# Ledger of designs, part 156: peptides against a protein of PDB entry 6PSE

Target 1, 78 residues: chain A of PDB entry 6PSE
Amino acid sequence: PSEEEEYARLVMEAQPEWLRAEVKRLSHELAETTREKIQAAEYGLAVLEEKHQLKLQFEELEVDYEAIRSEMEQLKEA

## One batch from the design tools (peptide; made by RFdiffusion4, then SolubleMPNN)

Design b2_p30_6_s2 (from b2_p30_6, 12 letters changed)
Fold by OpenDDE base, seed 1:
Structure b2_p30_6_s2 (fold): chain B 78 residues (1-78), chain C 78 residues (1-78), chain A 30 residues (1-30)
Amino acid sequence: as target 1 above (78 residues)
Amino acid sequence: as target 1 above (78 residues)
Amino acid sequence: MDMLELILRIAEKENDPELAERAKELMKKA
């Protein structure tokens, strides 16, 4: 049997005291995992926002660079 | 009583059938939450790598821009 | 599902309106 099947059997045959303890354990793990999930999402979004800002800055610099490049090319051709 | 205290009381007074159902529910939610957490972490890492590459490109462009700016300044002063 | 969609889903599931709005704003700008 798979671990999942074995666990299912355990739950099915468990006494109320074990079940209460398991509910408590799972509730705690769920709370922690939920906190970690939210934190991961927040960090991910922050990085995305930073990346977006960096992209905008990069594009602005590209425009400025091309402007100077063009001006310099004109000066060199004159 | 807080919702947490009320829930604790519910668990304490619950029948085995309810407890088994609750274990199943919590197990399912934990599995889903864990999957989402891991996925968020993986995506976050990917974005971090993209941001890093973009930063390197930006820094290269800054160097090139300053070089042209300096050259242009010299040409205009001559 | 992309990252922004996942973040939005997480925000909605966990009732985090600030995170949800930030995700939506970034989606509009992208």
Scores: peptide ipSAE 0.443, ipTM 0.862, DockQ to the pose 0.890
Fold by OpenDDE base, seed 2:
Structure b2_p30_6_s2 (fold): chain B 78 residues (1-78), chain C 78 residues (1-78), chain A 30 residues (1-30)
Amino acid sequence: as target 1 above (78 residues)
Amino acid sequence: as target 1 above (78 residues)
Amino acid sequence: MDMLELILRIAEKENDPELAERAKELMKKA
């Protein structure tokens, strides 16, 4: 049987004391995993915000670059 | 009593059938939360990679910009 | 579901209005 099937059987055959302990264990893991999920989301958002700012800076630099390129082309043609 | 205290009491006084159901519920929530955590982490990594690529492009553009600026300055001085 | 949608979903599930608002702001800017 798969580990999942074995676990399911264990749960079905378990005594109340084990079940209470398992509820406690799962609750703890859920709380930790939830915290980690939130942290991952916050981190991801922060990176997105940073990327957005970088994109804006890049776009500004592109405009400035094209302006200088155009000016230089004009100077070379004159 | 706090919700946590009430829940703890419920777990302690619960019948095996309720406890099994609670284990199942918590297992499900843990699985979902874990999946969401992993997905958030994966997205965060992808954005980091995109940001890194953008940064490299930005740095390259800065070099090009400075090169043109320098050339233009030389042309204006000549 | 994209990353921002996921973040919003997480924010809603976890009752994190700050995270939700930041995500919404970024969605507006994108």
Scores: peptide ipSAE 0.440, ipTM 0.862, DockQ to the pose 0.899
Fold by OpenDDE base, seed 3:
Structure b2_p30_6_s2 (fold): chain B 78 residues (1-78), chain C 78 residues (1-78), chain A 30 residues (1-30)
Amino acid sequence: as target 1 above (78 residues)
Amino acid sequence: as target 1 above (78 residues)
Amino acid sequence: MDMLELILRIAEKENDPELAERAKELMKKA
């Protein structure tokens, strides 16, 4: 049987004491996993925001670069 | 009592049928939460890589910009 | 589903309106 089927059988045949312990274990794991999920989402959003700011800075620098390039071309042609 | 204390009491006094149902519920929520956590982490990593590439491009443009700026300054001083 | 959609989904599930609003604002700019 698969691990899932074996676990299902264990749950079906388990005594109340084991079931209570399993509820406690799963509740703890769920709480930790939920915290980690939220942290991952918050971190991901922060990086997206930073990337967006960097993109804006890059676009500004491109404009400045083209301006200087154009000015330099004018100086060379004069 | 707090919701946590009330839930703890419920678990302590619950029948095996309720406990098995609770194990099933918690297992399902844990699986979904875990999937979302992993996906969030994977997306976060992808964005970090994109940000890194953008930063490299930005730094290259800065070098090119300073080179043109320096050349232009030399032309103006000549 | 993209990253911002996932973040919004997480924010909604966890009742985090600040996270949701930040994600929505970034979606408008993207």
Scores: peptide ipSAE 0.441, ipTM 0.862, DockQ to the pose 0.884
Fold by OpenDDE base, seed 4:
Structure b2_p30_6_s2 (fold): chain B 78 residues (1-78), chain C 78 residues (1-78), chain A 30 residues (1-30)
Amino acid sequence: as target 1 above (78 residues)
Amino acid sequence: as target 1 above (78 residues)
Amino acid sequence: MDMLELILRIAEKENDPELAERAKELMKKA
C-alpha cells in the first residue's frame, strides 16, 4: 500500500483524541504554509516590479546611447 | 470569543465523523497551498535570475555610454 | 499560468487587496 493509503487507513481507524491532535497539527502546518506562500508571492511581485523599473531605465539609456553613438559615428565619417 | 476560539471549541466537541472529514479537508488544503507555495518560489527564483541578467546588461551599457559621453565631451571642449 | 496570474490568484484567495492591486498594475504595464 502507498503511504497515502496507509495514512487514509490510519485516519479511518483513529480514536477521537488522535483525530483532534491531527486537526491541530494540520491547522498549524496550513497556517505556516499559507504565510510562506503569501511571502513568496509578495517577494516575487517585488522582484517583478524591480525588473520592470530596471527595464525602463535600460531602454532610456539605450536611446541616449544610440543618439551619442550616431553623432560620434557621423563625426568620424566627416 | 474569537473565530479561533470558536473553532477550537468545535474541534473539542466534534464527533469522530466530523473530525475525519476535517482531517481530509485540511490535508487537501495543505497539499494545494504547498503546491502554490513551491510554484511561487520557483517563479520568484526565475524572475530574480532574469533581473540579475538585465542588471549585468545595464551595467555594461552604462560603461559603454560613459566612454562615448566622455569622448564626445572632450571633442566639444577642444 | 504565469507568475503574475499566480500572484493575483494567491492575493484573491487570501483576500489581500493590496497585493492584488499591485499585481494588476504590473499586468497593465507589462
Scores: peptide ipSAE 0.439, ipTM 0.862, DockQ to the pose 0.900

Design b2_p30_6_s3 (from b2_p30_6, 12 letters changed)
Fold by OpenDDE base, seed 4:
Structure b2_p30_6_s3 (fold): chain B 78 residues (1-78), chain C 78 residues (1-78), chain A 30 residues (1-30)
Amino acid sequence: as target 1 above (78 residues)
Amino acid sequence: as target 1 above (78 residues)
Amino acid sequence: SEMLELILRIAEKENRPDLAQRARELQEKE
């Protein structure tokens, strides 16, 4: 039997005391996992914001670079 | 009473049928939350890699920019 | 992006309007 089938059987045959303990366990794990999920989302958002700022800086530098490159080319051709 | 205290009382007074249903509900929510957590982590890693590549490109452009800027400054001072 | 969509979904599920706002602001800039 699969682990899922074995677990399902365990739940079906369990006494109320075990079931209450399992509800408590699962509630705790859900709370922890939810916190970790939120933390992952917060971190991901921060990285996206950082990447966006870096992209803006890169685009600004590209503009400045092309301006100087063009001026340099004009000076060399004169 | 707090929601937590009320829920704790509900679990304590619940019949086995309700407890089994609650185990099933919590197991499902835990599985879904875990999937979302993992997905967030995977996306976060991808964004980190993208940001890193962008940073490398930015640093290369900075080097090129400073080279041209320096050459331009020398030409203007000559 | 898929990441922003996921963040928005998480923010909505977890009642985090702060995350939702920041995600939407970034999404508008992309």
Scores: peptide ipSAE 0.627, ipTM 0.882, DockQ to the pose 0.950
Fold by OpenDDE base, seed 3:
Structure b2_p30_6_s3 (fold): chain B 78 residues (1-78), chain C 78 residues (1-78), chain A 30 residues (1-30)
Amino acid sequence: as target 1 above (78 residues)
Amino acid sequence: as target 1 above (78 residues)
Amino acid sequence: SEMLELILRIAEKENRPDLAQRARELQEKE
């Protein structure tokens, strides 16, 4: 039997005391995992925002670079 | 009483059938939440890597920009 | 992006309209 099938049998045959303990355990794990999920989302969003700002800065620098490159090319040809 | 206290009472007074249903519900929610957490972490890592690569490219462009700027400054002063 | 879509989904599930708003704002800029 798979672990899932074995666990399902355990739940079906369990006494109320075990079931209450399992509810408590699962509730705790769910709460922790939920907090971690939210934190991961918040962090990911922050990184995306930072990446976007960096991209804008990069694009601005590219424009400035091409401007200077073009000016320098003109100076060298003159 | 807080929602937490009320829920705790419900769990303590619940019949085995309700407890089994609650274990099933919590297990399902935990599995879904866990998958979402993992996915968020994976995407977050990917974005971090992309940001890092962009930062390296930006730093390289800054070096090139300063080199051309300096050369142009010298040409203008000569 | 896949990440923004996930963030929006998480924001909806967890009742975080602040995250949803920021995600949408970033999505509009992309």
Scores: peptide ipSAE 0.628, ipTM 0.882, DockQ to the pose 0.937
Fold by OpenDDE base, seed 1:
Structure b2_p30_6_s3 (fold): chain B 78 residues (1-78), chain C 78 residues (1-78), chain A 30 residues (1-30)
Amino acid sequence: as target 1 above (78 residues)
Amino acid sequence: as target 1 above (78 residues)
Amino acid sequence: SEMLELILRIAEKENRPDLAQRARELQEKE
């Protein structure tokens, strides 16, 4: 039997005391996992925002670079 | 009573059928939340890598820009 | 992006309108 099937059997055959304890355990794990999920989302968003700012800076520098490159090319052709 | 206290009372007074259903519900929510947490971590890592690559490109462009700027300055001073 | 979509989904599920707003603002800029 799969672990899932074994667990299902445990739940089916369990006494109320075990079931209450399992509800408590699962509730705790869910709360913790939910917190971690939210933290991951917050962190991911922060990194995305930082990446976006860096992209804007990069694009600005590219424009400046091309301007100087073009000016230099013109000076060399004259 | 807080929602948490009310829920605790429900768990304490619940019949086995309700408890089994609650275990199933919580297990499902935990599995889903865990999947989302993992996905958030994976995506967050990918974004970090993208940000790092962009940073390297930015630093390279800064070097190139300063080189051209310096060359142009030298040409203007002669 | 997949990350923004996930963030929006998480924000909705967890009742975090602050995250949702920031995610949407970033999504509009990309």
Scores: peptide ipSAE 0.629, ipTM 0.882, DockQ to the pose 0.948
Fold by OpenDDE base, seed 2:
Structure b2_p30_6_s3 (fold): chain B 78 residues (1-78), chain C 78 residues (1-78), chain A 30 residues (1-30)
Amino acid sequence: as target 1 above (78 residues)
Amino acid sequence: as target 1 above (78 residues)
Amino acid sequence: SEMLELILRIAEKENRPDLAQRARELQEKE
């Protein structure tokens, strides 16, 4: 049987004391995992925001670079 | 009592059928939350990689820009 | 953005309007 099937059987055959302990365990794991999920989302969002700012800076620099490049090219042609 | 205390009391007084259902519910929520956490981590990593590549490109452009700027400044001074 | 969509979903599920707002603001800039 799969681990899932074995676990399901365990739950079905378990005594109330085990079930209460399992509820407590799962509740704790869920709380931790939820916190980690939220933290991952927060970090991901921060990185996205930073990436966006960097992209804007990059685009501004590209404009400035092309301006100077064009001026330099014109000077070289004259 | 806090919601946590009320929940704890519910678990302590619950019948096996309720406890089994609660284990199933929590297991399902944990699985979903875990999947979302992992997905957030994976997407976050991808964004970090993209940001890093963008930063490298930005730094390269800065070097090129400063080179042209310096050359232009020298030409203007001469 | 798949990441932004996920963040919005997480924000909704976890009742984090701050995350949702920031995600939407970034989404509008894309």
Scores: peptide ipSAE 0.627, ipTM 0.882, DockQ to the pose 0.948

Design b2_p30_7_s2 (from b2_p30_7, 17 letters changed)
Fold by OpenDDE base, seed 5:
Structure b2_p30_7_s2 (fold): chain B 78 residues (1-78), chain C 78 residues (1-78), chain A 30 residues (1-30)
Amino acid sequence: as target 1 above (78 residues)
Amino acid sequence: as target 1 above (78 residues)
Amino acid sequence: SMEAEKAEADKLLAEFKAEIEKEGIKPKPV
């Protein structure tokens, strides 16, 4: 049987004391995993914001670069 | 009592059938939350890589911009 | 395996946190 099937059998045959302990364990792990997920999301949002700001700066520099390139082309043709 | 204390009491007084159902519920939620945590971390890493690539492109453009600016200054002074 | 998936999740999260810390990025509340 798969590990999942074996675990399901264990839960089905378990005594109330084990089941209460397992509920407590799973509740704790769920709370921890949820906190970690939220933290990862918060960091992800921060990175997205920084990337967005960098992209805006890049696009501004591209505009400035094209302006100078165009001016230089005009100076070379005159 | 806090919601946590009330839940703890519920678990303590619960019948085996409820406990088995709760283990199943918590196991499912933990698996789902774990998957979501993985996705959040993977997404965050991907955004970090994209930001890194954008930064390299920005720095390259800055070099090119300064080169053209310098050439322009030389042309204006000659 | 549920244990293997948890271990992978923990590893990826640790890697992400390490890179975030390296870049000095602060969390933005959701």
Scores: peptide ipSAE 0.342, ipTM 0.846, DockQ to the pose 0.958
Fold by OpenDDE base, seed 2:
Formats: sequence, C-alpha cells, structure tokens
Structure b2_p30_7_s2 (fold): chain B 78 residues (1-78), chain C 78 residues (1-78), chain A 30 residues (1-30)
Amino acid sequence: as target 1 above (78 residues)
Amino acid sequence: as target 1 above (78 residues)
Amino acid sequence: SMEAEKAEADKLLAEFKAEIEKEGIKPKPV
C-alpha cells in the first residue's frame, strides 16, 4: 500500500486521543508551512520589485546608448 | 475566548467522526500549502536568476555606453 | 511520499532564503 493508504488506515482505526493529537500536530505544521509560504512570497515580491527597477534603468540606458550610437554612426559616415 | 481557544474546545469535545474529517481536511490543506510553498520558492529562485542575468546585461551595456561616450567626448573636444 | 515532499519543500525554501540573504534583499510585506 502507498503511504497515503497506510495513513488513511491509521486514521480510520485511531482512537479519539490519537486523533486529537494528530489534529494538533497537523494544525501546527499547517501554521508553520503557511508562515514559510508567506515569507517566500514576501521575498519574491521584493525580488520582483528590484528586477522591475533594474529593467527600467536598463531600458533608459538602452535608449541613451542607441542615441549616442546613432550620433556616432552619423559622424563616422560624414 | 480567542479563536484558538474556541477551536481547542471544539477539538476536545468533538466526536471521532468529526476528528477523522478534521485530520483529512488538515492533511489536504497541509499538502496544498506545501505545494504552494514549493511553487513560491521555485518562482523566487527563477526571478532571482532573471534579475542576475539582467544585471549582467546592464553592466555590459554600461561598459559599452561609457566606451562610446568617452570616444564621443574625445571627438567633440578635438 | 508526503514526508519526502515536505523535506524537498523545506530544502527548496532554505535554498531560496539563502540566495535572498546573499543578495541582501529585504522582504516586502504581502
């Protein structure tokens, strides 16, 4: 049987005291995992913001670079 | 009472059928939240890599821009 | 397995946090 099938059997055959303890355990793990998920999202948003600002700076520099490149090319062709 | 205290009371007074259902619910939510945590971390790592590549491209463009700017300045001063 | 998936998730999150800290990135509130 799979781990899930074995666990399902355990839950089905469990006494109320074990079930209460399992609810407590799962609630704790869920809260912890949720906190970690939120933290990862917060880090992800920060990286996205920094990437976005960097992209804007890059695009501005590209415009300035192409302007100078074009001017330089015109001067070399004259 | 706090929501936590009310929930704790509910768990203590619950019948085995409710407890089994709650274990099933919490197990499902934990599995889902674990998957979401994985996705958040994977996404975050991907954005970090994209930002890193963008930064390298930006630094390369800065070097090229300063080279052309310097050449242009020299030509204007001559 | 459920345990293996949890362990992998924990590992991946730890790696992500380590890279974030390396870059000095501060978390943005969600």
Scores: peptide ipSAE 0.344, ipTM 0.847, DockQ to the pose 0.955
Fold by OpenDDE base, seed 1:
Structure b2_p30_7_s2 (fold): chain B 78 residues (1-78), chain C 78 residues (1-78), chain A 30 residues (1-30)
Amino acid sequence: as target 1 above (78 residues)
Amino acid sequence: as target 1 above (78 residues)
Amino acid sequence: SMEAEKAEADKLLAEFKAEIEKEGIKPKPV
């Protein structure tokens, strides 16, 4: 049987004391995993914001570069 | 009492049938939350790669820009 | 509260997923 099926059997055969301990364990793990999910989402958003800012800086530099390139080309051809 | 204290009392007073249902609920929520955390991390890694590629392009453009800027400055001062 | 924390996490993750989808970013395996 799968680990899931074995766990399901364990839960069905368990005494109240084990079940209470398991609820406590799962509640703790869920709380930790929820915090980690929040952290993962926050980190991901931060990376997106950094990428967006970098893109804006890149686009600004492209404009400045093309302006100087064009001016340079005009000066060299004159 | 806090929600945590009320929940703790509920678990202590609960019958086996409720406890089994709660274990099942918590197991499901933990699995879903874990999957969501992993997915957020995967997205974050993808954005990091895109940001890295953009940074390389930006640094290349900065080198080219400074070269043209310096040459332009020299031409204008001559 | 624990329910409020879960709701906030779900909201933040939903916002993140929406931005990822908007940018067309594909997940990279962890």
Scores: peptide ipSAE 0.311, ipTM 0.835, DockQ to the pose 0.950
Fold by OpenDDE base, seed 3:
Structure b2_p30_7_s2 (fold): chain B 78 residues (1-78), chain C 78 residues (1-78), chain A 30 residues (1-30)
Amino acid sequence: as target 1 above (78 residues)
Amino acid sequence: as target 1 above (78 residues)
Amino acid sequence: SMEAEKAEADKLLAEFKAEIEKEGIKPKPV
């Protein structure tokens, strides 16, 4: 059987005391995992914004670089 | 009482059938939230790597830009 | 397995947080 099927069987055979403890454990883990997920999303958003700003700066520099390169080539050929 | 305290009381007074259903519900939500956490972390790491590569490219372009700018200035002054 | 997936998730998140902190990036509200 799959791990899920084995766990389902365990839950079916469990006593109320174990079940209450398991509810408590799962509730705690869910709360922590949810908080961590949200935090990761917030960090990811921040990185995306920084990357976007850097990309804009890079594209501006590329334009300026090509302008100077072209002007320099003209000066060398004259 | 807080919502947490009320829920805790509910769990304490619950019958085995309700407890089994609650374990099943929480297990499902935890599994989904765990997968979402993985995805958020993987995505965040990928964006960080992309930003790092972009930063390196930007720094290389800055060096090349300054080199051409300097050479162009010399050509204009000659 | 469920345990292995959780462990992987925890590891990846820890790695991501470490890199974020290294870069001095602050979280933005979602």
Scores: peptide ipSAE 0.343, ipTM 0.846, DockQ to the pose 0.940; fails the geometry check

Design b2_p30_7_s3 (from b2_p30_7, 16 letters changed)
Fold by OpenDDE base, seed 3:
Structure b2_p30_7_s3 (fold): chain B 78 residues (1-78), chain C 78 residues (1-78), chain A 30 residues (1-30)
Amino acid sequence: as target 1 above (78 residues)
Amino acid sequence: as target 1 above (78 residues)
Amino acid sequence: SLEEERRRADELLAQFRKEIEKEGIKPKPV
């Protein structure tokens, strides 16, 4: 039997005391997992914002670089 | 009474059939939330890597920019 | 299995947190 099948059997045959304890355990794990998910999402959004700002800075620098490159090319040709 | 206290009372007074159903519900929600946590973490890591690569590119461009700027400055002073 | 998925999730989250901490990134509310 799979672990899932064994667990299902355990739940079906369990006494109320065990079931209450299991509800408590699962509720706790769900709460923790939920908090962790939310935290990860919050960090992900922060990284996205930083990446976006960096991208804007990069694009601005590219423009400036091309401007200087072009000016230098003109100076060398003169 | 808080929702938590009310829920705790419900669990304490619940019949085995309700408890088994609740275990099933919580197990399902935990599985889904776990998958969502994985997705959030994977996404976050991906964005971090993208940001890191962008930062390296930016720093390389800064070096190149300063090199050209310096060369141009020398040409203008000559 | 759910246990394996949870383990993987925990490992990924731990890695992510480590990298986030390294970069000093502050969380943005969702």
Scores: peptide ipSAE 0.409, ipTM 0.858, DockQ to the pose 0.961
Fold by OpenDDE base, seed 4:
Structure b2_p30_7_s3 (fold): chain B 78 residues (1-78), chain C 78 residues (1-78), chain A 30 residues (1-30)
Amino acid sequence: as target 1 above (78 residues)
Amino acid sequence: as target 1 above (78 residues)
Amino acid sequence: SLEEERRRADELLAQFRKEIEKEGIKPKPV
């Protein structure tokens, strides 16, 4: 049988004391996993914001670069 | 009482049928939350890579810009 | 299995946290 089927059988045959302990265990693991998921999302958002700021700076520099490049090209052709 | 205290009381007073159902519910939620945690982490890593690539491009442009700026400054002083 | 998936999730999260720490990035509330 699969691990899932074996676990299902354990749950079906378990005494109330085991079931209460299992609920407690699963609740704890769920809480931790949820917190970690949220933390990952928070980090991801921070990275996105930094990337956005960097992109804006990059675009500003591109404008400045093209302005100087164009001026330089005109001077070289004269 | 806190929601946690109320929940703990419910678990303590619950019948086996309710406990089995709760184990099933929590197992399902844990599996789903685990998958979501994976997705959040994978997405975060991808965004980090994108930011890194953008940073490299920005640094390259900065070098090119300073080169042209310096050349232009020299030409204007001559 | 769920246990294997959880282990993989933990490994990915650990990697992500490591890279975030290298960049000095602080979390933003979601």
Scores: peptide ipSAE 0.408, ipTM 0.857, DockQ to the pose 0.942
Fold by OpenDDE base, seed 5:
Structure b2_p30_7_s3 (fold): chain B 78 residues (1-78), chain C 78 residues (1-78), chain A 30 residues (1-30)
Amino acid sequence: as target 1 above (78 residues)
Amino acid sequence: as target 1 above (78 residues)
Amino acid sequence: SLEEERRRADELLAQFRKEIEKEGIKPKPV
């Protein structure tokens, strides 16, 4: 049987004391995992914001670079 | 009493059938929350990589831009 | 409360997913 099937059997055969302990354990794990999910989402959003800002700066520099390149090319052809 | 204290009392007074159902519920929620956390982390890593590549491209463009700007300034001063 | 934190997480994750979708970001394995 899979670990999931074995766990399901354990839950079905367990005494109330074990079940209460398992509820407490799972509640704790859920709380921690929820906090971690929030942190992961916050971090991801922060990175997206930084990337977006960098992209805007890059595009601005590209425009400026092409302007200077074009001007220099015109001067060389004259 | 706090919601936590009320929940703790509910768990303490609950019958095995309710406890088994609660274990199942919490296991499901934990699994979902875990998947969501992992997904957020995966997205974050992807953005970090893209940001890193963009930063490298930006720095290369800055070098090229400064080179052309300097050359143009020298030509204008001559 | 845990429920409030979960709601906040869900809202934040939803926002994150929206922005990720907007930027066309694909997930990488952790």
Scores: peptide ipSAE 0.373, ipTM 0.847, DockQ to the pose 0.949
Fold by OpenDDE base, seed 1:
Structure b2_p30_7_s3 (fold): chain B 78 residues (1-78), chain C 78 residues (1-78), chain A 30 residues (1-30)
Amino acid sequence: as target 1 above (78 residues)
Amino acid sequence: as target 1 above (78 residues)
Amino acid sequence: SLEEERRRADELLAQFRKEIEKEGIKPKPV
């Protein structure tokens, strides 16, 4: 049987004391995993905001660069 | 009592059938939350990589811009 | 399996945290 089937069998055959311990374990793991998920989302949002600001700065610099490049090109062609 | 204390009491007083159902519920929620955590982390890493690439491009453009700016400044001062 | 997914999640999160820390990025509340 698969690990999932073996675990399901274990749960079905388990005594209340084991089941209570398993509920406690799973509740703890769920709480931690949930907190970690939220934290990852918070980090991701921060990165997105920084990337957005950087993109705006890049686009501004690109405009300035093309202006100077074009002026320089015109001077070199004269 | 807090919701956590009330839940703990419920678990302690619960019958095996309820406990098995709760293990199943928690296992399902943990699996889903784990997948969501994976997705959040993968997305975050992808955004970080995009930001990193953008930063490298920005720094390269900044070097090129300063080179042309300096050349233009020298020409204007001559 | 759930265990494999959990391990993968932990590894990815650890990597993400490492890169976030390296870049000095602070979490923004969601």
Scores: peptide ipSAE 0.412, ipTM 0.859, DockQ to the pose 0.954

